# Peptides against a protein of PDB entry 5T59: the designs that were tried, part 89

Target 1, 112 residues: chain A of PDB entry 5T59
Amino acid sequence: TTPTMQSTSLLTEHLGYPPISLVDDIINAVNEIMYKCTNAMEKYLMQRNIIGKKDFSDEIKIGTAKLESLLENSVDKNFDKLELYVLRNILSIPSDLLEENRFRLLHHEKLV
Target 2, 90 residues: chain B of PDB entry 5T59
Amino acid sequence: EHIRFQRLVQVCNKALEESIRKLQSWEKIHECFPNYGQTREGIENLTVCQQQVIKLWSNLSRVEFDAIFHERSIEEKLNQLDDLINKARS

## One batch from the design tools (peptide; made by RFdiffusion4, then SolubleMPNN)

Design b2_p19_3_s2 (from b2_p19_3, 10 letters changed)
Fold by OpenDDE base, seed 3:
Structure b2_p19_3_s2 (fold): chain B 112 residues (1-112), chain C 90 residues (1-90), chain A 19 residues (1-19)
Amino acid sequence: as target 1 above (112 residues)
Amino acid sequence: as target 2 above (90 residues)
Amino acid sequence: SRKERRKKLREEIKKEAEE
């Protein structure tokens, strides 16, 4: 399940960076997007916090916080799965190429 | 023969879609604003807010993920990886 | 850690939003 050290080394050489770096970029990006979305939502509603003679500011803050938590949990769950899938199935080297007779293939191609 | 980059795009899209799914539920949105959502004006505001958030999520995700893929040259690198694997197996 | 990075990110976004 977990990528081997050999696979990681070969892929790092090929990519120019460790495979995990790509995943980190993706996860960091989605987290940034997530908070931008929740912030926008809160600001939008807070500009519309008074309906009639009633101020709903407290309810808006609590509600937005709940939605943020919900989104955080969903993002964590789905992108943890994504991380595992990418590292195991996309950024991976088949076992047959990790044998001694084929192990040097990626290295050789880089040098030639 | 090039399949890895396509898979990467697919799983990214899937993760994004699954992550935003709960915000696409009007019932869940309304539950977070029980009194606010009992007013006509509140319902209207929540509806617009929900739509805007979903659009923002989609647009920002597209721009940011494309930027990452470009900066990491991941399409080219994954295509090369596919080629190397196919060559080794031939 | 991711948790720490998330916390910092929230703070940065909050600061940016206030500016």
Scores: peptide ipSAE 0.384, ipTM 0.937, DockQ to the pose 0.030
Fold by OpenDDE base, seed 5:
Structure b2_p19_3_s2 (fold): chain B 112 residues (1-112), chain C 90 residues (1-90), chain A 19 residues (1-19)
Amino acid sequence: as target 1 above (112 residues)
Amino acid sequence: as target 2 above (90 residues)
Amino acid sequence: SRKERRKKLREEIKKEAEE
């Protein structure tokens, strides 16, 4: 289910930031890490591109690009799932707490 | 009683593990370097490269995700959320 | 698709957060 405006507001108040901000941080981080890894791989192999008087630079570039694409696709798939799960199931408020009386309780607890 | 933060960590780890799984396949790596991987030295280089990338992935993700969780105080906030929910239902 | 669902969800959440 999609989070309601009320849930988002309550969670934002509780967290001090919108729930999606956490997910954005996570996804941004993993994307950065992904490209750091692929870059490191390419650089490592390019420093070792000549074997037996043969230059494998072109093959290395193509190969690392293929691996990057594979990793990128996998990251996108898995972290899209993560985003949906976190926002719908972890950073969520049960319906019973969305009632007026429960809403007051949340505010009360915050002030105490 | 506190379950949300644990779940967050679990799903993060799962996503990270599943994402790197294809790079853990030697066959897939070798297929990307068909001629380079036919040389002894090439195989050695690819092997080391594979191991280093996987380690780098693991280390960087741990450090960065922990930093995010700390900066967002997410463990505390999720525990508090669990407590509120439990209190409301008791 | 999952991609479409994510996009829709993110857009809705962002909209709500900005209001």
Scores: peptide ipSAE 0.181, ipTM 0.915, DockQ to the pose 0.215
Fold by OpenDDE base, seed 4:
Structure b2_p19_3_s2 (fold): chain B 112 residues (1-112), chain C 90 residues (1-90), chain A 19 residues (1-19)
Amino acid sequence: as target 1 above (112 residues)
Amino acid sequence: as target 2 above (90 residues)
Amino acid sequence: SRKERRKKLREEIKKEAEE
């Protein structure tokens, strides 16, 4: 289920930022890490591209690109799941609190 | 009492683990370098490369995610959220 | 797909956050 506007507003007030901002940070971080890893891999292998008088530079470039794609697909899949889970189950407000009388509780805590 | 932050950490770790799983497969690595991996030196290089990438992945993710959690004060905020929910249900 | 659902969710949440 999709978070309600009320839930988002209340959580934003509580967190000091929209819930999605946390997820964005996480996803951005992992994407950056992913490309750092693949870049490091390519550089490492390119420094070792010649074996037995044969130059494997082209194969290395193609191979690292394939691995990057593989990793990228996996990251996208798993962190899409993560995003949905976090926003729906972790950064969520139970239905019993999504009433006017309960909204006051969150607001009250902020004011105190 | 406090469960949300624990869940966050768990799902993050799970996502990281699942994401890198295919790179942990030697077969997958070798498939990307079919000729290079037929040489002794190539196999050695790929092995080291694989290990280094996995380590880099693990180290960077730990540092970056911890930084995010700290900057967002997410543990405190989630604990507070748990407390609020518990109070409301009492 | 999951990706599509995520995209929709993100769009909705983003919209709500901006309002």
Scores: peptide ipSAE 0.184, ipTM 0.916, DockQ to the pose 0.222
Fold by OpenDDE base, seed 2:
Structure b2_p19_3_s2 (fold): chain B 112 residues (1-112), chain C 90 residues (1-90), chain A 19 residues (1-19)
Amino acid sequence: as target 1 above (112 residues)
Amino acid sequence: as target 2 above (90 residues)
Amino acid sequence: SRKERRKKLREEIKKEAEE
């Protein structure tokens, strides 16, 4: 189930930012790390592209591109799951707190 | 009592571990460099490269995620959320 | 979108790597 508007509003008030912002930071970070890793790999191998009398530059470029794609797919899959889990199970408000009598709790705590 | 932040760390670690798993496979690495990997020197280079990339992945993710968690004060906020929920249920 | 952000990020990293 998707988070309700009420839940999002309350959590935004509590956190000082929308819950999705945290997830975005995480995903942006892992994407940056991913490309830093693949770039480092390509550079490392390209500095070692000649073995004997053979130049493997083309194979290295193709190979690193394939690995990058593989990593992209894996990151997308796993961090999509992470996003859903975080928003549904970690950054969530139980239904009982959304009831009339308890809906006041988060707001009251902020004001006091 | 406080469970949400622990869960956040766990799922982040799991996602990172699962994401890098494919690069931990020597077979998959070798398949991407079929001719390069048939040379002794190529195998050595690929081996070192694989190890270094995995280490880089681990180190960068630790540093960056910790920075995010700190900047967002997420441990404190999640602990407070746990406390609020527990208080409401008491 | 995340896709657009990723594309932009790749371009930026590539540019930085070439400098």
Scores: peptide ipSAE 0.374, ipTM 0.936, DockQ to the pose 0.031

Design b2_p19_3_s3 (from b2_p19_3, 9 letters changed)
Fold by OpenDDE base, seed 4:
Structure b2_p19_3_s3 (fold): chain B 112 residues (1-112), chain C 90 residues (1-90), chain A 19 residues (1-19)
Amino acid sequence: as target 1 above (112 residues)
Amino acid sequence: as target 2 above (90 residues)
Amino acid sequence: SSEERRKKLREKIAQEAAA
């Protein structure tokens, strides 16, 4: 179930930031890491691009780009799942706490 | 009792592991470098490269994710959330 | 969403590299 606006507001108050901000940090980090990895791969292989007097530079560039695409697709898929899971199951408030009589619980705890 | 942060770590690790799985496949690596990988030296280079990238992925992700969790104080906040929920249900 | 994040990240990296 998609988190409600109510739960988002309460969690934002509790966390000091919107729940999505954490997910954004995680996803941004992994994307940065991804490109660092692929860049390192390309650089490593480009320093070893000549074998037996044959230049494989073009193949290396194309190949690393293909690997990057594969990794991008995998990262996108898995971290989209992560986003949904985190927002729905980890950074979530059970329905019983969202009842009218319980709505102010988190707010009250913060202000008390 | 405190379960949310543990779950967060678990799902992050799972996502990282699943994401890097394609690069762990030698077949996938070789397919991207069909001619380069037909040379002995090329195979050696690709092997080392593959290993290094996987290690880099693992190390960087650990450091960066830990930093994020720290900056966001997420363990504390999730523990508090667990406590609040448990308290409300008692 | 991930695509948008990636775009923003690339822009950020480019800006940092230019600085």
Scores: peptide ipSAE 0.328, ipTM 0.932, DockQ to the pose 0.080
Fold by OpenDDE base, seed 5:
Structure b2_p19_3_s3 (fold): chain B 112 residues (1-112), chain C 90 residues (1-90), chain A 19 residues (1-19)
Amino acid sequence: as target 1 above (112 residues)
Amino acid sequence: as target 2 above (90 residues)
Amino acid sequence: SSEERRKKLREKIAQEAAA
């Protein structure tokens, strides 16, 4: 289930930032790392592009691009799952705490 | 008692592990470089490249994720959330 | 959302490279 506006508000108050911001940081980081890895791979192989009398530059460029696409797809799939899990199960407030009396208590505890 | 932060770390590690799994396959690596990988020197280069990329992935992710967790104070906040929930249920 | 995040990241990297 999708987090409610109420839970988002309470968590934002508790965290000091919206829950989605944490997920955004994580996903942005992994994407940056992903491209650093693929770039490093390409550069490493391009420095070793000639074997014997044959130049493999074109094959290296195509091959690294394919690996990048493969990694992109895997990252997207797995971190989309991560996003859902984090927002629904980790950064979540149980229903018993969303009741009126418990809701007020959480707000009061934050202020005290 | 405190479970949420542990779960966060676990799910992050799982996502990272699953994401890099395809690159851990030598067959998939070789398929991307069919002619290059038919040479002895090419195989050696690809092997080293594969190992280095996986290490780079692991090291960078550890450093960056730890930095995020620290900047967001997420361990403390999740522990507090656990405490609040436990208190409410007591 | 992943594609949107990637787009934003690429834009950020491009801006930083230009600066």
Scores: peptide ipSAE 0.293, ipTM 0.928, DockQ to the pose 0.081
Fold by OpenDDE base, seed 3:
Structure b2_p19_3_s3 (fold): chain B 112 residues (1-112), chain C 90 residues (1-90), chain A 19 residues (1-19)
Amino acid sequence: as target 1 above (112 residues)
Amino acid sequence: as target 2 above (90 residues)
Amino acid sequence: SSEERRKKLREKIAQEAAA
């Protein structure tokens, strides 16, 4: 189930930030890491682009681009799943706590 | 009693592992460099490159994710959430 | 929204590199 506005509000109060902010940090981090990795790969190979008398620069550029695309697709797929799981199952409020009598629990604990 | 933070770590690790899996395949790497990989030196370079990239991926992910978790105080907050839920159900 | 996040990140990196 999709998180409700009520759950989001309560969690935001508890966390001090919206739940989505954590996910954004994670996804931004992995994307940055991804491009650092692919850039490092390309640079490493481009420094070793000549074997014998043949220049493999073009093949290296094409090959690294293909690997980048492959990694990008995998990251997108797996971290989209992660986002869904985190928001639905980890950063979630059980329905019984969303009832009127229990709604004040998190708020009350913060004030006390 | 505390389960949410453990789950967060688990799913993060799984996502990282699944994301890098295809780069761990030598066949996939070699396919991207068909002529370069037919040379002895090319194979050596690709092998080292593959290993270094995987290590870089792992190390950077560990450092950055730990930093995020610390900055967001997520372990403490998730533990508190577990406690609140358990208390409400008791 | 992963694509949007990626776009924003690339822009940020580019700006930092230029500075």
Scores: peptide ipSAE 0.291, ipTM 0.928, DockQ to the pose 0.079
Fold by OpenDDE base, seed 1:
Structure b2_p19_3_s3 (fold): chain B 112 residues (1-112), chain C 90 residues (1-90), chain A 19 residues (1-19)
Amino acid sequence: as target 1 above (112 residues)
Amino acid sequence: as target 2 above (90 residues)
Amino acid sequence: SSEERRKKLREKIAQEAAA
């Protein structure tokens, strides 16, 4: 189910940071990696842009851009799913621990 | 006993694998370079490029994700969460 | 959300490159 404010608060206290921060780090990292990869690809091919008497620079630029878009779409799809899964299933607190008595337990464990 | 961190690693790996899958397709790559890929040398370059990009993707993701997990102490925190849950249910 | 993050990242990269 959708994370509650209570869950977020408890997890934030437990983690030392909001759960979404971890997801943000992951997604930011993969995006950075993505562009490093596409940039490397473009540079590699642009260094090899002339075959025989033909200059393929324009084709390379267009082609790498297409691949970048393809990768972007895939990253977006898969890591949006990841975000949802992590927040709902990994960084989550079962309902029984959200009860008053269990809530105190979590708080007590932190303080002790 | 401890399951959450394992799941985190699994879903991260899955997302990374699924994300790069289309670049693992030679057909997809070749389609982006129709004329360049008609040359022998072009094919060779694209092949090497594809391999190197995939390696770069894998290596960078491993290093960066491990760094994130370390910085966020997520394994420890998730293990503790598992323990708390198990304790509460016992 | 990923698109928004990407936008922010691109902006950050651009700023860093300009510096």
Scores: peptide ipSAE 0.305, ipTM 0.930, DockQ to the pose 0.080

Design b2_p19_3_s4 (from b2_p19_3, 11 letters changed)
Fold by OpenDDE base, seed 1:
Structure b2_p19_3_s4 (fold): chain B 112 residues (1-112), chain C 90 residues (1-90), chain A 19 residues (1-19)
Amino acid sequence: as target 1 above (112 residues)
Amino acid sequence: as target 2 above (90 residues)
Amino acid sequence: SSEARRAALRAQIAAEAAA
């Protein structure tokens, strides 16, 4: 059940914006949050990079980079799934509402 | 009756939870810092860091996603969509 | 669970600090 152009148009009219715009906002937000988290982690540990007489800065940089990469991959995977689900199952219009009579109803409801 | 917004919240929460799951593993965290994590202070620092980053993830996500939902009026719009669909099928 | 393990670890650290 892939979204149709007609569904997108109707939903855009209803929402006041294209359905994908909501998903874009969500994905942009989580990406920003992701990098804030990884940056905070690196900074926290780099401020605690010396234990005894040993400097662990290099290990911390490598380790945090690995965790960032891991998180990036997980975010990409899970929010790609989210995008598909939202567009197909949440921001969707059943086929019966795509008929001419149903189309007019949606338009009429907007005007009321 | 109104189900779409609930589903949106659920799928967002699920995606957030699944995304952070690997960072919730102490074993995975420790593996990234094998020598640092062999010290007492290192273990303490990593423990606090892990806890804080998970909380930061949760708090920021809640605030930002709620802001998006509000700005896009998505709860109202999805409820209206549910109503339209239900009306059409009546 | 991972959360339980983290809690246990924190408890261990606290115990060691108290010793």
Scores: peptide ipSAE 0.118, ipTM 0.887, DockQ to the pose 0.011
Fold by OpenDDE base, seed 2:
Structure b2_p19_3_s4 (fold): chain B 112 residues (1-112), chain C 90 residues (1-90), chain A 19 residues (1-19)
Amino acid sequence: as target 1 above (112 residues)
Amino acid sequence: as target 2 above (90 residues)
Amino acid sequence: SSEARRAALRAQIAAEAAA
């Protein structure tokens, strides 16, 4: 199930930032890392594009693009799962804490 | 007692591992460079490239994720959350 | 495993280079 607005508000108060901000940081980081990796791979191979008398530049460009696509798809899939898991199972508040009597607990801790 | 941060680290590591899995496949690498990979020198270059990119992936992810966790103080915050939940259930 | 295959390949390359 999707986190409630109440849970989000309480967690935002606790964290000092919305829970999704953490996930965004993680996803942005992995995307940056992904392109750094693929760029490094392409550049490495392009520096070694000639073997014997053959120029493999075109094949290298196409091949690295294919690998980038594969990695992109995998990153998207796995980190979408991660996002759901983190927001639902890690950055979550049990229902008993969302009730009126328990709701004030987080606020009480903040005020003290 | 404290379980949420451990779970966060685990799920992050799993996502990273699963994401790079296809690049760990020599078969997948080779099929992207069918002619280049038919040369001895090409195979050597691809092998080194594969090794380097996997290492780069691992190293960068470790550094960046640790930085994020630190900047967001997430271990402390998740531990506190665990404590609050446990306290509420007592 | 994929890791085992990579290790084997690296070993082969190293062996060839050493020969």
Scores: peptide ipSAE 0.119, ipTM 0.889, DockQ to the pose 0.012
Fold by OpenDDE base, seed 3:
Structure b2_p19_3_s4 (fold): chain B 112 residues (1-112), chain C 90 residues (1-90), chain A 19 residues (1-19)
Amino acid sequence: as target 1 above (112 residues)
Amino acid sequence: as target 2 above (90 residues)
Amino acid sequence: SSEARRAALRAQIAAEAAA
């Protein structure tokens, strides 16, 4: 089930922030980590770019760029799935709690 | 009784594991460096590089995700949500 | 298993270095 506007409002009140903010933090973090990893890989190999009498700098740059693209695609795919799952199945409110009486209960728990 | 935070951790770990899977393939790594990987020294360098990147990925993700979960107080909030739902259904 | 293949490769490299 897709989250409703009412569900989002109630969760925002409960969390102190919109549910999407948590997902944004996660996605931003993994993107940063991803580029740190690919940068480290390139730097490591570029320090070892000469084997014998051959300079492999160009091949290393192209190869690391290809790996970065592969990782980007995989991160995008898997964390899009994560976003959908978290918002629909974890940060969700069952329909019975979306009723007016249940709404009052949520407010009551906040105050008591 | 409390299930939502556990599920959050599980799906985060799954996404991280599946995202790094391509880099865990030696065949895929070698394909990106066809000539470099034909040398003994090149193979050794790629092997170490692959190991280090995977470890870096794992360590950074653990530290950063734990920090996010702490800053957002998400375990406490999800436990409270579970309790509210259970109470409403009782 | 890809991890098993990596472990095998590391073992081979170590063996060659020791020989």
Scores: peptide ipSAE 0.115, ipTM 0.887, DockQ to the pose 0.011
Fold by OpenDDE base, seed 5:
Structure b2_p19_3_s4 (fold): chain B 112 residues (1-112), chain C 90 residues (1-90), chain A 19 residues (1-19)
Amino acid sequence: as target 1 above (112 residues)
Amino acid sequence: as target 2 above (90 residues)
Amino acid sequence: SSEARRAALRAQIAAEAAA
């Protein structure tokens, strides 16, 4: 069910960019958001690192790093699935449209 | 009749929701801060932090994904694709 | 379940602060 070269070409022509570019934008965005979130968490807790007379800075740094790793793993897993789904099921051309007569139709619509 | 863009939004939301699931677990959060989380003040800080991070995740993802969809004109393009498919099958 | 636990915890903190 991997997208064919023909489908990619047709979709690139239709979209004005390769289908993978959209997925790349999405993945890049979520990665940026992920690190912004974990950074914000660390900053917030580090501003509150002393409770009583005890400094929890080291524990906070280790803990936030663990949470970041946990989030990274989850993001990677779920957005890998997303990439496959989008490219195979959303940004896809059914086989009937890959026939010669349907191929011409796509080009014709571009001219209209 | 237009379904592809709706599906795109749905799968994006699902991926975002599933990705943040672990951070929504108080148990997971507390496990990362075993001593800090044994203090009353620490628990309060972690609770607020957890809530803020989840909100930040939701807000940033909404803004950024909407921007991407707009810049790529993906709703229009996917609607057109649906129309082409429907036309070809008619 | 996790969401419910978070809500419960926030409620407990609020109640404790009010006491």
Scores: peptide ipSAE 0.122, ipTM 0.888, DockQ to the pose 0.012

Design b2_p19_4_s1 (from b2_p19_4, 7 letters changed)
Fold by OpenDDE base, seed 1:
Structure b2_p19_4_s1 (fold): chain B 112 residues (1-112), chain C 90 residues (1-90), chain A 19 residues (1-19)
Amino acid sequence: as target 1 above (112 residues)
Amino acid sequence: as target 2 above (90 residues)
Amino acid sequence: SEIEEAYKRIQELLEKAKK
């Protein structure tokens, strides 16, 4: 089901916030976690950048950056799918509830 | 009866699991550190690093997502939505 | 309004997903 102005309005009223706000929270959280993870990885390895007589700092920086990019791409892909799924299938109102009589029911339940 | 919140949790977990899959591949990690990973000590460091990052990812995601769900009261709201739908169809 | 903005965002995301 594709979101409509009516369903968005009703859901906003029901939730107390727009449906997209929940998704934004989720996406923002995972992005923050992602960068915390990559930062931790880089720091951990940079503290161990010298093995024997060789300094692997440059390789570590490049390698970590590559992994970060891979993770970013994966996160973007998977959470775009998540966003679409949530908005279409979870935070959605069936068409039968968008009819006039059903609409009244939603308002009635909120007021009680 | 109540299905929406369960689905939300499921799709969140799926997205998280699929997102971290690349980091779970030792081969992919090793490819990013070709010379570093040729040393015994380097392999050990990468192994520990991989394990720690995956754990960090899992733990932080669980804590943060649960916090979001709580703050947004989403379980209750989705359950109510399910109830409204079921009631309307009865 | 906030509702309208949210709706617009959703539509944009839907269009993006189609591409």
Scores: peptide ipSAE 0.327, ipTM 0.934, DockQ to the pose 0.837
Fold by OpenDDE base, seed 2:
Structure b2_p19_4_s1 (fold): chain B 112 residues (1-112), chain C 90 residues (1-90), chain A 19 residues (1-19)
Amino acid sequence: as target 1 above (112 residues)
Amino acid sequence: as target 2 above (90 residues)
Amino acid sequence: SEIEEAYKRIQELLEKAKK
């Protein structure tokens, strides 16, 4: 089901916020977590950058950057799918209930 | 009867699991540190690092997502939405 | 309005997803 102005309005009234706001919270949270994880990884390895007499600092920086990029791409892809699924299948109103009579009924039930 | 919140949790978990999958690959990790990973000590450090990051990802995600769901009252709202839809069809 | 803005964003995302 594709969101419409009617469904968005009804859901916003029901939720107290637009459906997209929930998705934004989720995406913002995972992005924050992602960078916390990659930062922690870099810091951990940089504290262990010398093995024997060799300094691997440059390799660690490059390697962690690569992993960060991989994670970013994966997060973007998977949470784009999540966003679409949530808006179409979870935070949605069936189209048959958006007709005039059914629409009024849903609106009335919310206000009572 | 109530299905929407369960689906939300499921899709969130799926997205999180699929997102971290590449970091769960030892081969992928090792490829990013070709020389560092050729040392015994380096392998040990990478192993511990990988495990800790995955745990951090899991723990932070659980805590943060639960907080969001609570702040948005989404379980209650989705249950109510299910009920409203079912009532409208009856 | 906030509702209109939200609706527009959703539509944009849907269109982007189709590509």
Scores: peptide ipSAE 0.313, ipTM 0.933, DockQ to the pose 0.831
Fold by OpenDDE base, seed 4:
Structure b2_p19_4_s1 (fold): chain B 112 residues (1-112), chain C 90 residues (1-90), chain A 19 residues (1-19)
Amino acid sequence: as target 1 above (112 residues)
Amino acid sequence: as target 2 above (90 residues)
Amino acid sequence: SEIEEAYKRIQELLEKAKK
């Protein structure tokens, strides 16, 4: 289903926060995790940057940056899909419940 | 009867799994370190690094997402939503 | 309002997805 102002309002009241806030949390979290992972990778390799008296620091920095970019692109792609799915299919109210009579039911249940 | 939270977890896991998939490719990793990966030690280091980062990804995501779900009480709220919907359709 | 802004953001996302 497609979110509407009515559904957004009802869900916000039900959740105690706007539906998109949950998605924001998820996306922010994964982004944080992503950078923690790439940072850890870089640090690990930089601690092992010299092999056979050759310093690979530059290559490591470039390489980790490339991997970060790769991961970032993948995260963006997949979590964009997730965001849409969540908002359309999970944090959603069926259209039949958005009718006037059904709206009253939801309101009534909240008050009871 | 309660389906929304389960779906939320599923799609989150799927997104996480798909996101890390490229880092699971040794070829992709090696391509980023062409000279470093030509050394024995380099290969070993990259191998360990790959394993560790994937593990870190999994662990951090589990902890953080669970925390979010808890803080937002999303399981309860989604279950309630399911119940409301089902009740309305009864 | 917060709800209006949230809805606006959702709409923007939906529009972007269509493109």
Scores: peptide ipSAE 0.516, ipTM 0.945, DockQ to the pose 0.914
Fold by OpenDDE base, seed 3:
Structure b2_p19_4_s1 (fold): chain B 112 residues (1-112), chain C 90 residues (1-90), chain A 19 residues (1-19)
Amino acid sequence: as target 1 above (112 residues)
Amino acid sequence: as target 2 above (90 residues)
Amino acid sequence: SEIEEAYKRIQELLEKAKK
């Protein structure tokens, strides 16, 4: 189930780019989105940092940092799984196709 | 017949949903702001913040992933791959 | 590469078969 060099080469030709490039785009995108979300959260709360007579700025900064860390860990875990699944199950060429089609093409060219 | 692109979309959605799950937990949010969350206004602010972040996550991911899929022509390419495999097995 | 060329040939054949 592990991607082979042959599969990777064929897919690269078919796609016009290496399969890993798609995964990289996805991962980079979600990372950017993640930090945009955490930044938005911090800004929103920091605009509302004073309740009554108490300033909660320090707690907000620490709290948002903790949430960011939690999100980072979750993103890392889930998109590592995604990478593995995509490369093994979606962007893959079965070995039987490689063997049979190569044989057929060679045979055809010999006859024509 | 064409299944690979659908699977790609599904696995992306699953990863996004699982990733944001912790932020969907009010308990987890409140734990990060123990004193702030003891105030009425704090609770209200955290509630709105949580909702907005989740919406932002969903909207941005949709737009960005669709853009990637378009730029990479991945639906067309995966459909072609499915066709190749199916014909080879026939 | 050899395998890339083979892939292209297969694709062409399949396209012709669809017509």
Scores: peptide ipSAE 0.053, ipTM 0.871, DockQ to the pose 0.028

